# Ledger of designs, part 69: peptides against a protein of PDB entry 3C2G

Target 1, 209 residues: chain A of PDB entry 3C2G
Amino acid sequence: IRTFDLLGLLLHDSDAIDGFVRSDGVGAITTVVQYPNNDLIRAGCKLLLQVSDAKALAKTPLENILPFLLRLIEIHPDDEVIYSGTGFLSNVVAHKQHVKDIAIRSNAIFLLHTIISKYPRLDELTDAPKRNRVCEIICNCLRTLNNFLMMWIPTPNGETKTAGPNEKQQVCKFIEIDILKKLMSCLSCEGMDTPGLLELRSTILRSFI

## One batch from the design tools (peptide; made by RFdiffusion4, then SolubleMPNN)

Design b2_p16_8_s2 (from b2_p16_8, 7 letters changed)
Fold by OpenDDE base, seed 3:
Structure b2_p16_8_s2 (fold): chain B 209 residues (1-209), chain A 16 residues (1-16)
Amino acid sequence: as target 1 above (209 residues)
Amino acid sequence: EKPVKKLYEDEEFILS
C-alpha cells in the first residue's frame, strides 16, 4: 500500500511515467493486486489510474492485463476500485484501436452498463462525497463508451468500423430510461466533464439514427 | 488524482 502511494506521489513527470510503463510497471501492479487484500487492490488500481495516460501504454501488450482488470472491477463492489479501474479503462482505450478491441471482446460494454445500473440515482445519495464519487464512476463509464462509439461513427478524416450485432445490442442498453437519467444527473454535478457528457449524448443519438 | 483523457477528432480533452 505505502509503496503504491509513494509511487503515485513520485510519478508526476510524464517521462517517469513512461519509463515505469516501459519497464512493465502495469504488469507489476496487476501481479500485486492479485492478492486478496482490499487495501492493496485499491492502491494498485489508483496507481493504474495515475499512469493510465502514459504514451507508452499504446505500445504495451494489454491482452492479459485488460481482461484481468475488467474482471477485477466486475467482482469488487468497492467504489475506489471501480473509479480507478474505469478511469484506467477510459484512458487506455483512447490510445489505440487494438486496446478497444480487447476491451470489447472482454465484454467491457456490458460491464459498463452493469456498473452504472448497480448504482442508485444520484438524488438518492445524501452523502456528498459518495454522490460525487458515484458521479465520477458513471462519467468514466460513459466516457469509455463514447470512445467505443466513436469508432462506429463516420468521420471525414477517420476510418470507420461497423459495430457487430452483439456490440449494437449492448450499446442499446444505454438508451434505457434509467441510464439516460443517470447521464443527465451527472450534468448537475460539479467538476464533471459536462462537454464530454453532452458529446456522448450526441454520439449515442447518432448511433441510433 | 491524475486527469482522465478523452480523445476527440483532432483534439485531446483532459478532465481536470
Scores: peptide ipSAE 0.033, ipTM 0.573, DockQ to the pose 0.226; fails the geometry check
Fold by OpenDDE base, seed 5:
Structure b2_p16_8_s2 (fold): chain B 209 residues (1-209), chain A 16 residues (1-16)
Amino acid sequence: as target 1 above (209 residues)
Amino acid sequence: EKPVKKLYEDEEFILS
């Protein structure tokens, strides 16, 4: 626990973060969080989030890491773990087709929908910190989804990857009114980047039409 | 906490 906190303090710049990742830091974290200690899991996932945008991740094999993380998020009903994990997922799949494929094969789309569906409407949450964290989680999920959706948009030459039938079905679940309402409710959260959320909402909606 | 990358942008999405 303290070790991860210390690492977080040391990884205060992009070069240090990149160095950590090049040294198999992500693998090290995932090894540590395999132990059934909630505090350790929280700290490890938080550290994953902190390094999730490192350039070195493009060269890091994630075939074993992503499925493990997705499973971890699935089985841990912990907002901090889910927040960090979905944030990590969102960043690592960005601009990385191979990583997107790994995540999708690991049932990420379904998991993202499950996460959003399990949380109550934000208007039902009276605790502001809790509400904000839930909003952040929902945003992470939707951003990740959109990264997948963009993969299936045709290129100028007409070529595009096609979603499988199961993937299409799972994607369609996100246009459910309850999901859309949850996204919209995030716009009212205190301390949130409202302009950013509006942009996200627009992007998500455009991806479905 | 570190912000999350915006969709296909170099900019990072700042949550809070």
Scores: peptide ipSAE 0.034, ipTM 0.591, DockQ to the pose 0.247
Fold by OpenDDE base, seed 2:
Structure b2_p16_8_s2 (fold): chain B 209 residues (1-209), chain A 16 residues (1-16)
Amino acid sequence: as target 1 above (209 residues)
Amino acid sequence: EKPVKKLYEDEEFILS
């Protein structure tokens, strides 16, 4: 825990973050969070989130890291772990096709649906910090989904992949009324990526029409 | 606490 706190204090500079990642910092964190200590897991996942936009991640093999993180998110009921983990996921899959493929093979789409589904409606959460955190988690999940969906939308200058039957089935779950309501509820939360959520709405429509 | 940057397809969002 103290080590991660120290790293958090040092990682204010983009070059320092990149240096940490180049030194297999992500692998080190994933090793540490395998221990059954909730505080350690929280701190480690938070650190993952803090370095998740590092340029060096493009050169980092995530074949072993990403499935482990997905499993961690799946089994942990901790909102802070889920927030950090889904945030990390959303960032690492952005603009990285091979990472998207790893995530999809590891049932990420289904997991994202499961995460969103387990949370109550935002209007049922009276505690503002809790409500905001839940909203952020949902946004992270939906942002990740958008990154996946974008692969399957034809673009003038890009190769379009075809979603497999399993992926299509998993994506179809996101047009459930409960999921759509949660998407819309996020638009009412202050400080959320409203443009991104609106883009996702558009992407969903383009994917199913 | 350091702001966290969120990457999205073709955009970035900073949470502070």
Scores: peptide ipSAE 0.038, ipTM 0.565, DockQ to the pose 0.355
Fold by OpenDDE base, seed 1:
Structure b2_p16_8_s2 (fold): chain B 209 residues (1-209), chain A 16 residues (1-16)
Amino acid sequence: as target 1 above (209 residues)
Amino acid sequence: EKPVKKLYEDEEFILS
C-alpha cells in the first residue's frame, strides 16, 4: 500500500510513467494485487489507472495482464477497484487494436454490461460522492464499449470489420431500458462530461443502424 | 486522478 502511494507521488511526469511501464511495472502491479487484501488491491488498481495513458502501453504485451484485470474487477464488488479497473481498461483499449481484441476475447463486453446492471439507479443514490463514482464507472464502461463499437461501424470507404454474432448479442444488451435509463441519468450528473456521454450514446445507436 | 482517454489515443474524456 505505502509502496503504491510512493510510486503515485513519484510518477508525476510522463517520462517516469513511461519508464515504469517499459520496465514491466504493470506486470509488477498485477503480481502484487494477487493477494486477497482489499486495500492493496485498491491501491494497485489506482496506480494502474494513473499509468494507463502511458505511451509505452501501446508496445506492452497485455495478453496475460488484461484478462487478469478483467477477472479482478469481476470478482471484487468494490467501487474503487471497479472505477480504477474500468478506467484502465478504457484507456488501454484506446491505444491499439490488439488490446481491443484481447479484451473482447476475454468477455469484456459482457462484463461491462454486468457492471452497469449491478449498480442501482443514480436517482436512488442520495450520497453525492457515491452517485458520482457510480456515474464515472458507467462512463468508463460505455467509453470502453464505444471503442469496440467503432471498429464495426462502416467507414465511408466501406471497409469495416464485422462483429461476430456473440458480440452483437452482447452489444444488444446495452439497449435494455434499465441500461438506457442509467446512461440518461449520467447525462444529468453534476460535473460529468455530457457531450462525451452523448457521443457514446450516438455511437451505440449507430451500431444498430 | 488522471483523465480517461475518450475514443482515440490523442483525446481525453473529462469525467468530472
Scores: peptide ipSAE 0.027, ipTM 0.580, DockQ to the pose 0.202

Design b2_p16_8_s3 (from b2_p16_8, 8 letters changed)
Fold by OpenDDE base, seed 3:
Structure b2_p16_8_s3 (fold): chain B 209 residues (1-209), chain A 16 residues (1-16)
Amino acid sequence: as target 1 above (209 residues)
Amino acid sequence: ERPVRKIYDYDEFIKS
């Protein structure tokens, strides 16, 4: 636990982060967090989040790592684990198509909906730290969704992928009034990615028009 | 904590 915290504090340089990732640091973390220790899992996922924007991840095989992480956040009702895990997910799927594909095949869209759905409305949360953390989790989920949706919008060169019927069905769940309200409620939280949420709104509209 | 990258890289997305 202390090792992960220390490593996270020292990984303030992008080259150092890349070096860690190139040395299979992500794989090492995922191996360690397989032990049934909640504190260890929290620390490991936090470290994953801290290195999740590394350029070296584009060259890292994630075929086994990503499904494991998705399963981890599915079964752990821990806000800190979910926050870190969804943050990691949102970052790694931001760039590479193959990573998006792995996530989608691993039922990520459905999981994102499940995560958002299990939390109460932000206006029902009176504890500010809790409300902010929940908002951050929802934002991470919605940012991830935005990255998926962008795949199915025509590119400037006219090429586009088509979502499968299952993906379409799962995406449709995000236009439920409850989900939309939670999306909009995140705009009221200070420090949230308002531009990103507005972009998602635009993406959703473009996807369903 | 290191912030989460909040925006996608459009150019990199197109190249991927």
Scores: peptide ipSAE 0.026, ipTM 0.598, DockQ to the pose 0.292
Fold by OpenDDE base, seed 4:
Structure b2_p16_8_s3 (fold): chain B 209 residues (1-209), chain A 16 residues (1-16)
Amino acid sequence: as target 1 above (209 residues)
Amino acid sequence: ERPVRKIYDYDEFIKS
């Protein structure tokens, strides 16, 4: 735990973060968080989030790491772990097709829906810190979804990947009224990526119309 | 806290 805290204090610049990742830092974290300790898992996932935008991740094999993380956030009932994990996921799938593919094959779309579904409506949360964290988690999930959906939108050159039937079915779950209401509720939260959420809404509409 | 990257870079994606 203290080790991760120390690393977090040292990893403030892109070069340090990149060096950590090049040294298989992500793999090291995932190894450590395999121990059933909540504090350790929380600290490890937070560190993952902190390094999730490293350029070196493009050269890091994520075939084992990403499924593990997805499973971790699936089974671990901790908002901080889920926040960090979904944030990590959102960042790593942002620009790399192969990473998107790994995530999708690992049932990420379904998991994102599950995560959003398990939280109450934001207006039912009276504790502001809790409400904000939940909103951020939902936003992370929706941003990740947007990144997935974008790969199925035709490029100006007319090339596009086709979503499989399972993926389409899973995506369809996000047009449930409850999910849509949560999306809309996030738009009212201060500090949220409103433009990104609006983009997602547009992307969803284009995907289904 | 290091923020989650919020901006989708489509150009980078298509080059991937």
Scores: peptide ipSAE 0.026, ipTM 0.625, DockQ to the pose 0.273
Fold by OpenDDE base, seed 5:
Structure b2_p16_8_s3 (fold): chain B 209 residues (1-209), chain A 16 residues (1-16)
Amino acid sequence: as target 1 above (209 residues)
Amino acid sequence: ERPVRKIYDYDEFIKS
C-alpha cells in the first residue's frame, strides 16, 4: 500500500509515467494485486488508473494483464476498484486496436453491461459522494463501450471492421430502458463531462440506427 | 489523481 502511494506521488508527469510503464510497471502492479488484500487491490488499481493513458502502453503486451484486470473487476464489488479498473480499461482501449481486441475477446462488453446493471439508479442514491462515484463508474463503462463502437464505424475509405454476432447482441443490451435511464441520470451529476456523456449517448444510439 | 480520458480521439484510433 505504501509503495503504491509512493509511486503515485512520484508519477506526476508523463515522462515518469512512461518510464514506469516501460519498466513493466503495469505487470508488476497486476502481479502484486493478486494478493487477496482489499486495501492493496484498491491501491494497485488506483495506480493503474494513474498510468492508464501512458503512451508506452501501446508497446506493452496486455494479453495477460487485461483479462486479469477484467476478472478482478468482475469479482470485486468494491466501487473504488471498479472505478479505477473501468477507468483504466477506458483509457487503454481508447486508440489501440489490439487492446480493444483483447478486451472484447475477454468479454469486456458483457462485463460493462453487468457493472452498470448492478448499480441502482442515481436518483435512488442519497449520499452525494456515493452517487458521484457510481456515476463515474457508469461513465467509464459507457466510454469504454463508445471506444469499441467507434471501431465499427466506417473509415473514410468505407472500410470497417464488423462486429461479430455475439458482440452485436451484447451491445444491444445497452439500449435497454434501464441502461438508458442510468446514462441520462449521469448528466445531472456534479463534475461530469456533459458533452462527453452526450457523445456517448449519441454513439450508442447511432450504432442501432 | 489523473482523470479518465473523456474525449474519444478518433483520429488517433485510425492511426493505430
Scores: peptide ipSAE 0.027, ipTM 0.621, DockQ to the pose 0.274
Fold by OpenDDE base, seed 1:
Structure b2_p16_8_s3 (fold): chain B 209 residues (1-209), chain A 16 residues (1-16)
Amino acid sequence: as target 1 above (209 residues)
Amino acid sequence: ERPVRKIYDYDEFIKS
């Protein structure tokens, strides 16, 4: 725990972060967080989030790491773990198609819907820190979904991938009234990624309507 | 805490 905190304090520049990632730092963290210690898992996932925008991740094999992280988020009912994990996921799938493919094959779309669905409406949360954290989690999930949907939008040259029937069905779940209400609630939260959420709304409309 | 990347880089995606 203290080691992860120390690493978080020392990794202030992009070169140090890249060095950590190139040295299989992400793999090391995922190995450590396999132990049933909640504090360790929180610290490890937080560190993952802190290095999740590293350039070196584009060259890092994530075939084993992403499925593990998705499983961890699925089974660990901790807002801090879910926040860090979904934040990591959002960042790593932002650029590379192969990373998106790994996540989708690992049932990420369904998991994102499950995560959003389990939380109450933001207006039912009276504790501001809790409400903000929940909103951030939902935003991370929706941002990740947007990155997936962008794969299936035709490019200017006419090239496009087609979403499979299962993926399409899973995406359709995000237009349920409960999910839409949560999306709208996030749009009204201060400090949230309103442009990203609006982009997602537009992307859903372009992709499936 | 480092912020989550909020902007989708479409150009990088096309090149990937």
Scores: peptide ipSAE 0.026, ipTM 0.620, DockQ to the pose 0.249; fails the geometry check

Design b2_p16_8_s4 (from b2_p16_8, 8 letters changed)
Fold by OpenDDE base, seed 4:
Structure b2_p16_8_s4 (fold): chain B 209 residues (1-209), chain A 16 residues (1-16)
Amino acid sequence: as target 1 above (209 residues)
Amino acid sequence: ERPVKKIYDDQEFIES
């Protein structure tokens, strides 16, 4: 934990973050969080989130890291771990097709749906911090999905990748009324990017038109 | 490739 706190100071210097990532820092964190200590796992996943926008991640092999992280958030019922993990996932799949492919092959789409489904409706949460955290998790999941969906949208030159039948089936689960209601409930949360959520909703819905 | 966005901005935590 203390080590992660120290490493957190890297956040004040983008070059330092890149240096950490280039030195397999992400791999080191994932190794550490394999130990069954909840506080350690929380701290490690938070650090992953904090470095998740590093430029050096574009050149980092994630073939082992992503499946591990996906499994971690699948089995951990900890909001902080899920928040950090889904946030990391969202950022790392944003710009790289290869990373998206790894995540999809690791059943990420289904997992994202599972995560959203397990949380109660936001209107059932009276504690504002808890409600906001749940909202952020839902948003992270949906934004990650959107990053996947964008892969199947034609480019200006007409080139596009086609979603497989399994992916299509998994994506279809996100138009369930329960999922849509949870997304809509996030629009009422204070401090949320409402325009961004509306755009996200639009993109998801357009994928089925 | 068509990314939508990177999301993380936790300035409150970073600056603490």
Scores: peptide ipSAE 0.025, ipTM 0.556, DockQ to the pose 0.112
Fold by OpenDDE base, seed 1:
Parts: structure tokens; sequence; C-alpha cells
Structure b2_p16_8_s4 (fold): chain B 209 residues (1-209), chain A 16 residues (1-16)
């Protein structure tokens, strides 16, 4: 716990973060958080989030790391773990085709839907910090979904990857009324990625045309 | 503290 906190305090510049990632720092964190300690898991996932924008991640093998993280956020009901984990996921899949493929094969789309579905409506949360955290989690999930969907939108040149039938079915779950309401509720939250949410809405619509 | 940068496809979002 203290080690991860210390690392978080030391990693304030992009070069140091990149160096940490190049030295298999992400793998080291995932190894440590295999110990069933909630505080350790929280600290480790927070550190993952902090390094999730590192350039070196584009060159880091994530075949073992990403499935493990997905499983971790699946089995832990901790908002902080889910927030950090989904935040990490959203960043590492951005413009990284091989990472997107790993995530999708690891049932990420279904997991994202499950996460969103399990949280109450934002209007039912009276505690502002809790409401904001839930909104951030939903945004992380939706951002990740958008990155997946963009792979399947045809380019003007007509070349596109086609989503499999299972993936398409899982994507269809996001047009459920409860999910759509949660998406819309996030647009009203201050400090959220409103442009991203609007883009996702557009992307979803295009995916069903 | 370094703000967490979030990547949204080709967009960057700084967590506020």
Amino acid sequence: as target 1 above (209 residues)
Amino acid sequence: ERPVKKIYDDQEFIES
C-alpha cells in the first residue's frame, strides 16, 4: 500500500511514468494486487490509472494483464477499484487495435454493460461525491465502448472491420432504456466528458444504421 | 499533482 502511494508521489512527469511502464511496471502492479487485500487493490488500481496514458503502453504486451484486470473489476464491488480499472481500460484501448481485440475477447463489452446496470440512477444518489464517482465510472465504461464501436464504422473508402454477432448483440444491450437514461444523466454532471458522451450517442446510432 | 489524462479515441481529456 505504502509503496504504491510512494510511487504515485514520485511519478509526476511523463518520462518517469514511461520509464516505469517500459520496465514492466504494469505487470508488477498486477502481480502485487493478486493478494486479496482491498486497500492494496485500490492503491494498485489507482496507480494503474495514473500511468494509463503512458506512451510505452502502446508497445507493452497486455495479453495477460488486461484479462486479469477485467476479472478484478468484475469480482470487486469497490467503486474506487472499478473507477480506476475502467479508467485504465478506457485509456489503454484508445487507438490500440491489439488491445481492443484482447479486451473484446475477454468479454469487456458485456462487463461494461454489467457495471453500468448495477449502479443506481444518479438522481437517486444524494451524496455528491458518490454520485460523481458513479458518473465517472459510467463515463469510463461508455468511453471504452465508443473506442470499440469506432472499429466497426465504415470509412469513406468502404473498408471496415465487421463486428461479430456476439459483439453486436452485446452492443444492443446498451440501447436499453435504463442504460440510455444513465447515459443522458451523465450529460448533466459537472466536469464530465460531455463531448465524448455525445460522440458515443452518435456512434451508437451509426452502428445500428 | 499531475492530472490524470484520459484518452478518448483521438481526443485527450484532462480529469477536472
Scores: peptide ipSAE 0.024, ipTM 0.567, DockQ to the pose 0.341
Fold by OpenDDE base, seed 3:
Structure b2_p16_8_s4 (fold): chain B 209 residues (1-209), chain A 16 residues (1-16)
Amino acid sequence: as target 1 above (209 residues)
Amino acid sequence: ERPVKKIYDDQEFIES
């Protein structure tokens, strides 16, 4: 735990973070968080989030890391783990098709919907820190979905992958009224990624209509 | 802490 805290303090610039990732730092973290300690899991996932924007991640094999992380998020009701994990996930699947495929095969779309669905409406949360954290989690989930949907939008060359029937059905669940209300509620939270949230609706339309 | 950049797929990335 102290080691992760120290690393978090020392990794304060992009070059140091990139160097950590190039030295298989992500693999090291995932090895450590396989031990059953909740505090260690929280710290490890937070560190994953902190390095999730590193350019070196594009060259990092994630075949074993992503399924493990998704399972971890699935079985832990901890908001901090879910926040960090979904934040990491959203960044690593942003561009590389192979990484998106791994996540989707690991039932990521369904998991994202499950996460959003399990949280109460933001207007029912009176505690501001809790409300903000829930909003951030929902934003991470929706941003991840948006990044997935981009793979099914035609390229300038006219080539595109087609979503399978299961994926399409799972994506359609995100336009349920309950999900949409939660999306709209996130727009009222300060510091949220409003532009990204607004793009989701247009991306869904471009992908399926 | 250093703010973490949120990355979006803008379809400009070329995989190598």
Scores: peptide ipSAE 0.455, ipTM 0.827, DockQ to the pose 0.405; fails the geometry check
Fold by OpenDDE base, seed 5:
Structure b2_p16_8_s4 (fold): chain B 209 residues (1-209), chain A 16 residues (1-16)
Amino acid sequence: as target 1 above (209 residues)
Amino acid sequence: ERPVKKIYDDQEFIES
């Protein structure tokens, strides 16, 4: 725990973060969180989130890392782990087709839906910190989905990767009224990036029409 | 802590 805290303090700028990632820092974290220690897992996932916007991730092999993280999020009930993990996931798949493919093959779309469905409506959460965290998790999931959807949007030339039948089916589940309501409810959460959420809503909906 | 960017394929936002 203390080690991850220290690393977090040292990773105070983009260059340091990038250096950490180039040195297989993500692999190191994922190795550490293999141990059944909840505090360690929480700290490790938080650190993953902290480095998730590093440009060096584009050159990082994630074939083993990403499936493990997805499994971790699937089985771990801790909101902080889910928050950090989904945040990491959303960032690493952005602009990286290969990474998106790894995630999708690892059943990420289904998992994202499961996570969103797991949480109650935000209006049923009276504790503001809890409500905000749940909102952030939902947003991370939807952002990840959005990043997946982008790869299936046709280019000006009309060419694009086509989603498989299973993926299409799973994506269609996200237009369920319950999920849409949860997205909309996030817009009212204090401290949320409202412009970003509105953009997310727009891009998701455009992908379905 | 340094704010982490939320990365979209279309654009980036700062983590709130």
Scores: peptide ipSAE 0.440, ipTM 0.787, DockQ to the pose 0.411

## One batch from the design tools (peptide; made by RFdiffusion4, then SolubleMPNN)

Design b2_p17_1_s1 (from b2_p17_1, 8 letters changed)
Fold by OpenDDE base, seed 4:
Structure b2_p17_1_s1 (fold): chain B 209 residues (1-209), chain A 17 residues (1-17)
Amino acid sequence: as target 1 above (209 residues)
Amino acid sequence: SLSEKIAKLRKELGELL
């Protein structure tokens, strides 16, 4: 715990963050969070979030890291772990096709659905801090999903990947009525990325045409 | 250096675990 807090204080600039990542810092955190200590897991996932936009991650093998993190998020009912882990996921898959492929093979689409399904509607949450944290988690999930779906949208100048039948079936779960009601409740949340949610809606519609 | 701090932290964590 104190160790991760001290690391977080040292990772105050992009060069320090890149230096940490180049030194296999993400692998080190992943090793540490394998221990059944909730405070250690929270601190480790928070540190992962802090380095999740590092340029050095583009050169870091994530084949052993991402499956582990996804499993960690799946088994831990902790909002802080889920927030940090989904935040890391959403940042690390951005602009990295190979990382998206690893995440998808590791059942990320289904996990995102499971996370959204776990939480109540935002309008049912009276506690503002809890509501805001759940809102952020849902935003991270939706941003990640959008990044996945964009791979399967034809671009005028790009090779279009085709979603497999399993991926298509997993994506179809996001159009279930209970999920749609939860997504609609996000539009009323103060601080929600409404443009991002509208972009996801557009991406979903284009993926089903 | 940051690398030395990371190596030290890995060692300390490996000794605790």
Scores: peptide ipSAE 0.019, ipTM 0.525, DockQ to the pose 0.036
Fold by OpenDDE base, seed 3:
Structure b2_p17_1_s1 (fold): chain B 209 residues (1-209), chain A 17 residues (1-17)
Amino acid sequence: as target 1 above (209 residues)
Amino acid sequence: SLSEKIAKLRKELGELL
């Protein structure tokens, strides 16, 4: 634990972060978070989030890392682990088609729906820190979903990947009334990426119409 | 080097676990 906190303090600049990733730091963290220690898992996932936008991550094989992280988020009830893990996922899939494909094959779409379904409506949360954390988690899920849906939008050049039947069915769950009510409750939360939610709405409409 | 520090951290963590 103290070692991850110290490492997080040393990883304060982009060159240090990129050097850590080039030295298989993500693989090292992934090995350590396999131990059944909640504080270690929390600290490791937080460190993963801190390095999730590193340039060196584009050259890191994620085939073994990403399925493990998705499983960890699925089974761990801790909001800090879910926040860090969904944040990592949203950043790592951005602009990386091969990483999106790994995530989708690892049941990421269904997991994102499960996470959003687990949390109450934001208007039912009286504790402001808890409400803000839940809001951030839902935003990370929605940003990740938007990145997936963009793969299936027709480009002007006529090259479009088609979603499989299972992926289409999983995406259709995000337009269920209870999910839509939760998404609308996020729009009323202070500090929300309202533009990002409107972009997702536009992406959903373009994907189904 | 950073790689040596990471290797040392992996060793220390492996000894603590």
Scores: peptide ipSAE 0.020, ipTM 0.515, DockQ to the pose 0.035
Fold by OpenDDE base, seed 2:
Structure b2_p17_1_s1 (fold): chain B 209 residues (1-209), chain A 17 residues (1-17)
Amino acid sequence: as target 1 above (209 residues)
Amino acid sequence: SLSEKIAKLRKELGELL
C-alpha cells in the first residue's frame, strides 16, 4: 500500500508514467491486485488509473491484464475499485481497436451494464461524495460503451466491423427502461459529462439505424 | 531507476503478503 502511494507520487509526469509502463509496471500492479487485500486492491487500481492514458500502453500486451481487471471489477463491491477500474478501461480502449476487441471478448459490454444496473439513480443519492463517485463511474462506463459502439459505425472509407449477435444483445440491454431512467438521472447531476451523454445518444442512434 | 523501484516494490509486496 505505502509503496503504491509513493510510486504514485513519483509518477507525476508523462515521461515517468511511460517509463513505468515500459518497465512492465501495469503487469506488476496486476500481480499485486490479485491478493485478497482491499486496501492493496484500491491502491493498485488507483495507480492503474493514473497510468491508463500513457502512450506506452499502445505497446503493452493487455490480453492477460484486461480480462483480469474486468473480473476484479465484476466481483469487488467497492466504488473506489470500480471507479479506478472503469476509468482505466475507458482510457485503455480509447483509440486502440485491439484493446476494444479484447475488452469485448471479455464481456466488457455486459459488465458495464451490470455496473450501471447495480447503482441507484443519482437523484436517490443524498450523500454528495457518493453521488459524485457514482456519477464518475457511470461516465466511465458510458465513455467506454461509446468507444465500443463507434467501431460498428460506418466510416467514410467503407470499412465497418459488424457487431456479433452477442454484442448486439448486450448493447440492447442499455436501451432497457430501467437503464434509460438511470441514464436520464445523470443529466441532472452537476459535473456530469453532458456532452459525453449526448455523444453516446448520437452513437446509439447511429448504431441502431 | 524506475525498474529498480518496481523490482523493490515487487519484493516488498512479496514479503508483506
Scores: peptide ipSAE 0.019, ipTM 0.534, DockQ to the pose 0.036
Fold by OpenDDE base, seed 5:
Formats: C-alpha cells, sequence, structure tokens
Structure b2_p17_1_s1 (fold): chain B 209 residues (1-209), chain A 17 residues (1-17)
C-alpha cells in the first residue's frame, strides 16, 4: 500500500512513467494485486490507472496482464477498483489494435455491459461523490466500447475488420432501452466528457445503421 | 435469428436516438 503511494508520487512525469513501464512495472503491480487485500488492490489499480497512457505500453506484452485485470474488475464490487480498472482499460486499448484484440478475446465487451448494467441511473443517485464516480466509470466503459466499435467501421480504403457473431451479439446489448437510458442519464452529469458521449453515440449509429 | 434481432435493435435505436 504505502509503497504504491510512494511510487505514484515518484511517477510524476511521462519519462518516469515510461521508465517504470519499460521495467515491467505493470507486471509487478498485477503480481501484487493477486493478494486478497482490498487496500492493496485499490492502490495497485490506482497506480495502473496512473501509468495507463504510457507510450511504453505499446511494447509491453499484455496477454497475461489484461485478462487478469478484467477478471479483477469482474469479481470486485469496489467502485474505486472498477474506476481505476476501467480507466486503465480505456487508456490501454486506445490506438493499440493488438490490445483491443486481447481485451475482446478476454470478454471485455460483456464485462463493460455487466458494469453499466450493475449501476443505477445517475438520476437515482443523490450523493454527488457517488454519482460522479459512477458517471466516470460509465464513461470509461463507453470510451472503451467506442474504441472497440471503431475497429468495425468501414474505412475509405475498404479495409474493415468484421466483428465475430459473438461480439456483434454482445455489442447489440448496449442498445437495449435500459442501457440507453443509463447512457442518456450520463449526459446530464456535471463535468462529463459530453463530447466523448456524443462521439460514442455517433459511433453506435455508424455501427448499426 | 441474430440478423432479425439486429434489425429490430436498429429500428429501436433509430426511434430513441
Amino acid sequence: as target 1 above (209 residues)
Amino acid sequence: SLSEKIAKLRKELGELL
């Protein structure tokens, strides 16, 4: 715990973060968060979030790391773990096709749906800190979904990956009325990445129309 | 079928968005 907090303080710039990632820092964190200690898991996932945009992650093998993190998010009901883990997922899949493929094979689309389905609508949350955290989690999930959907949108050059039948079925669950109502409730949240939600809406429309 | 579900969902999406 304290070691992760101290390490997080040392990782204050992009070069330090990149150095940590090149030294298998992500693998080290994922090894430590295998211990059944909630505070350690929170601290480790928070540190993962802090390094999740590192350029060095493009050269890091994530085949063993990412499935483990997805399982961790699936089994932990903790909003702070889910926030950090979905934030990591959102950042790590960005601009990295191979990482998107690992995440999808690791049932990430289904997990994102499960997370969004678990939380109430934001209008049902009266506690502002809780509402904001849930909003951020849903945004992380939606940004990740957007990154997946973008792979299956036709490019002008005609090169398009096709989603498999299972992936198509899982994506279709996000257009269920209850999920769409939760998505719409996020648009009313203060401090939301409204542009990101509008981009997702556009991507969903382009994926299904 | 999956295709029929997709077509239904496209219609529902077009009505909601």
Scores: peptide ipSAE 0.014, ipTM 0.492, DockQ to the pose 0.015

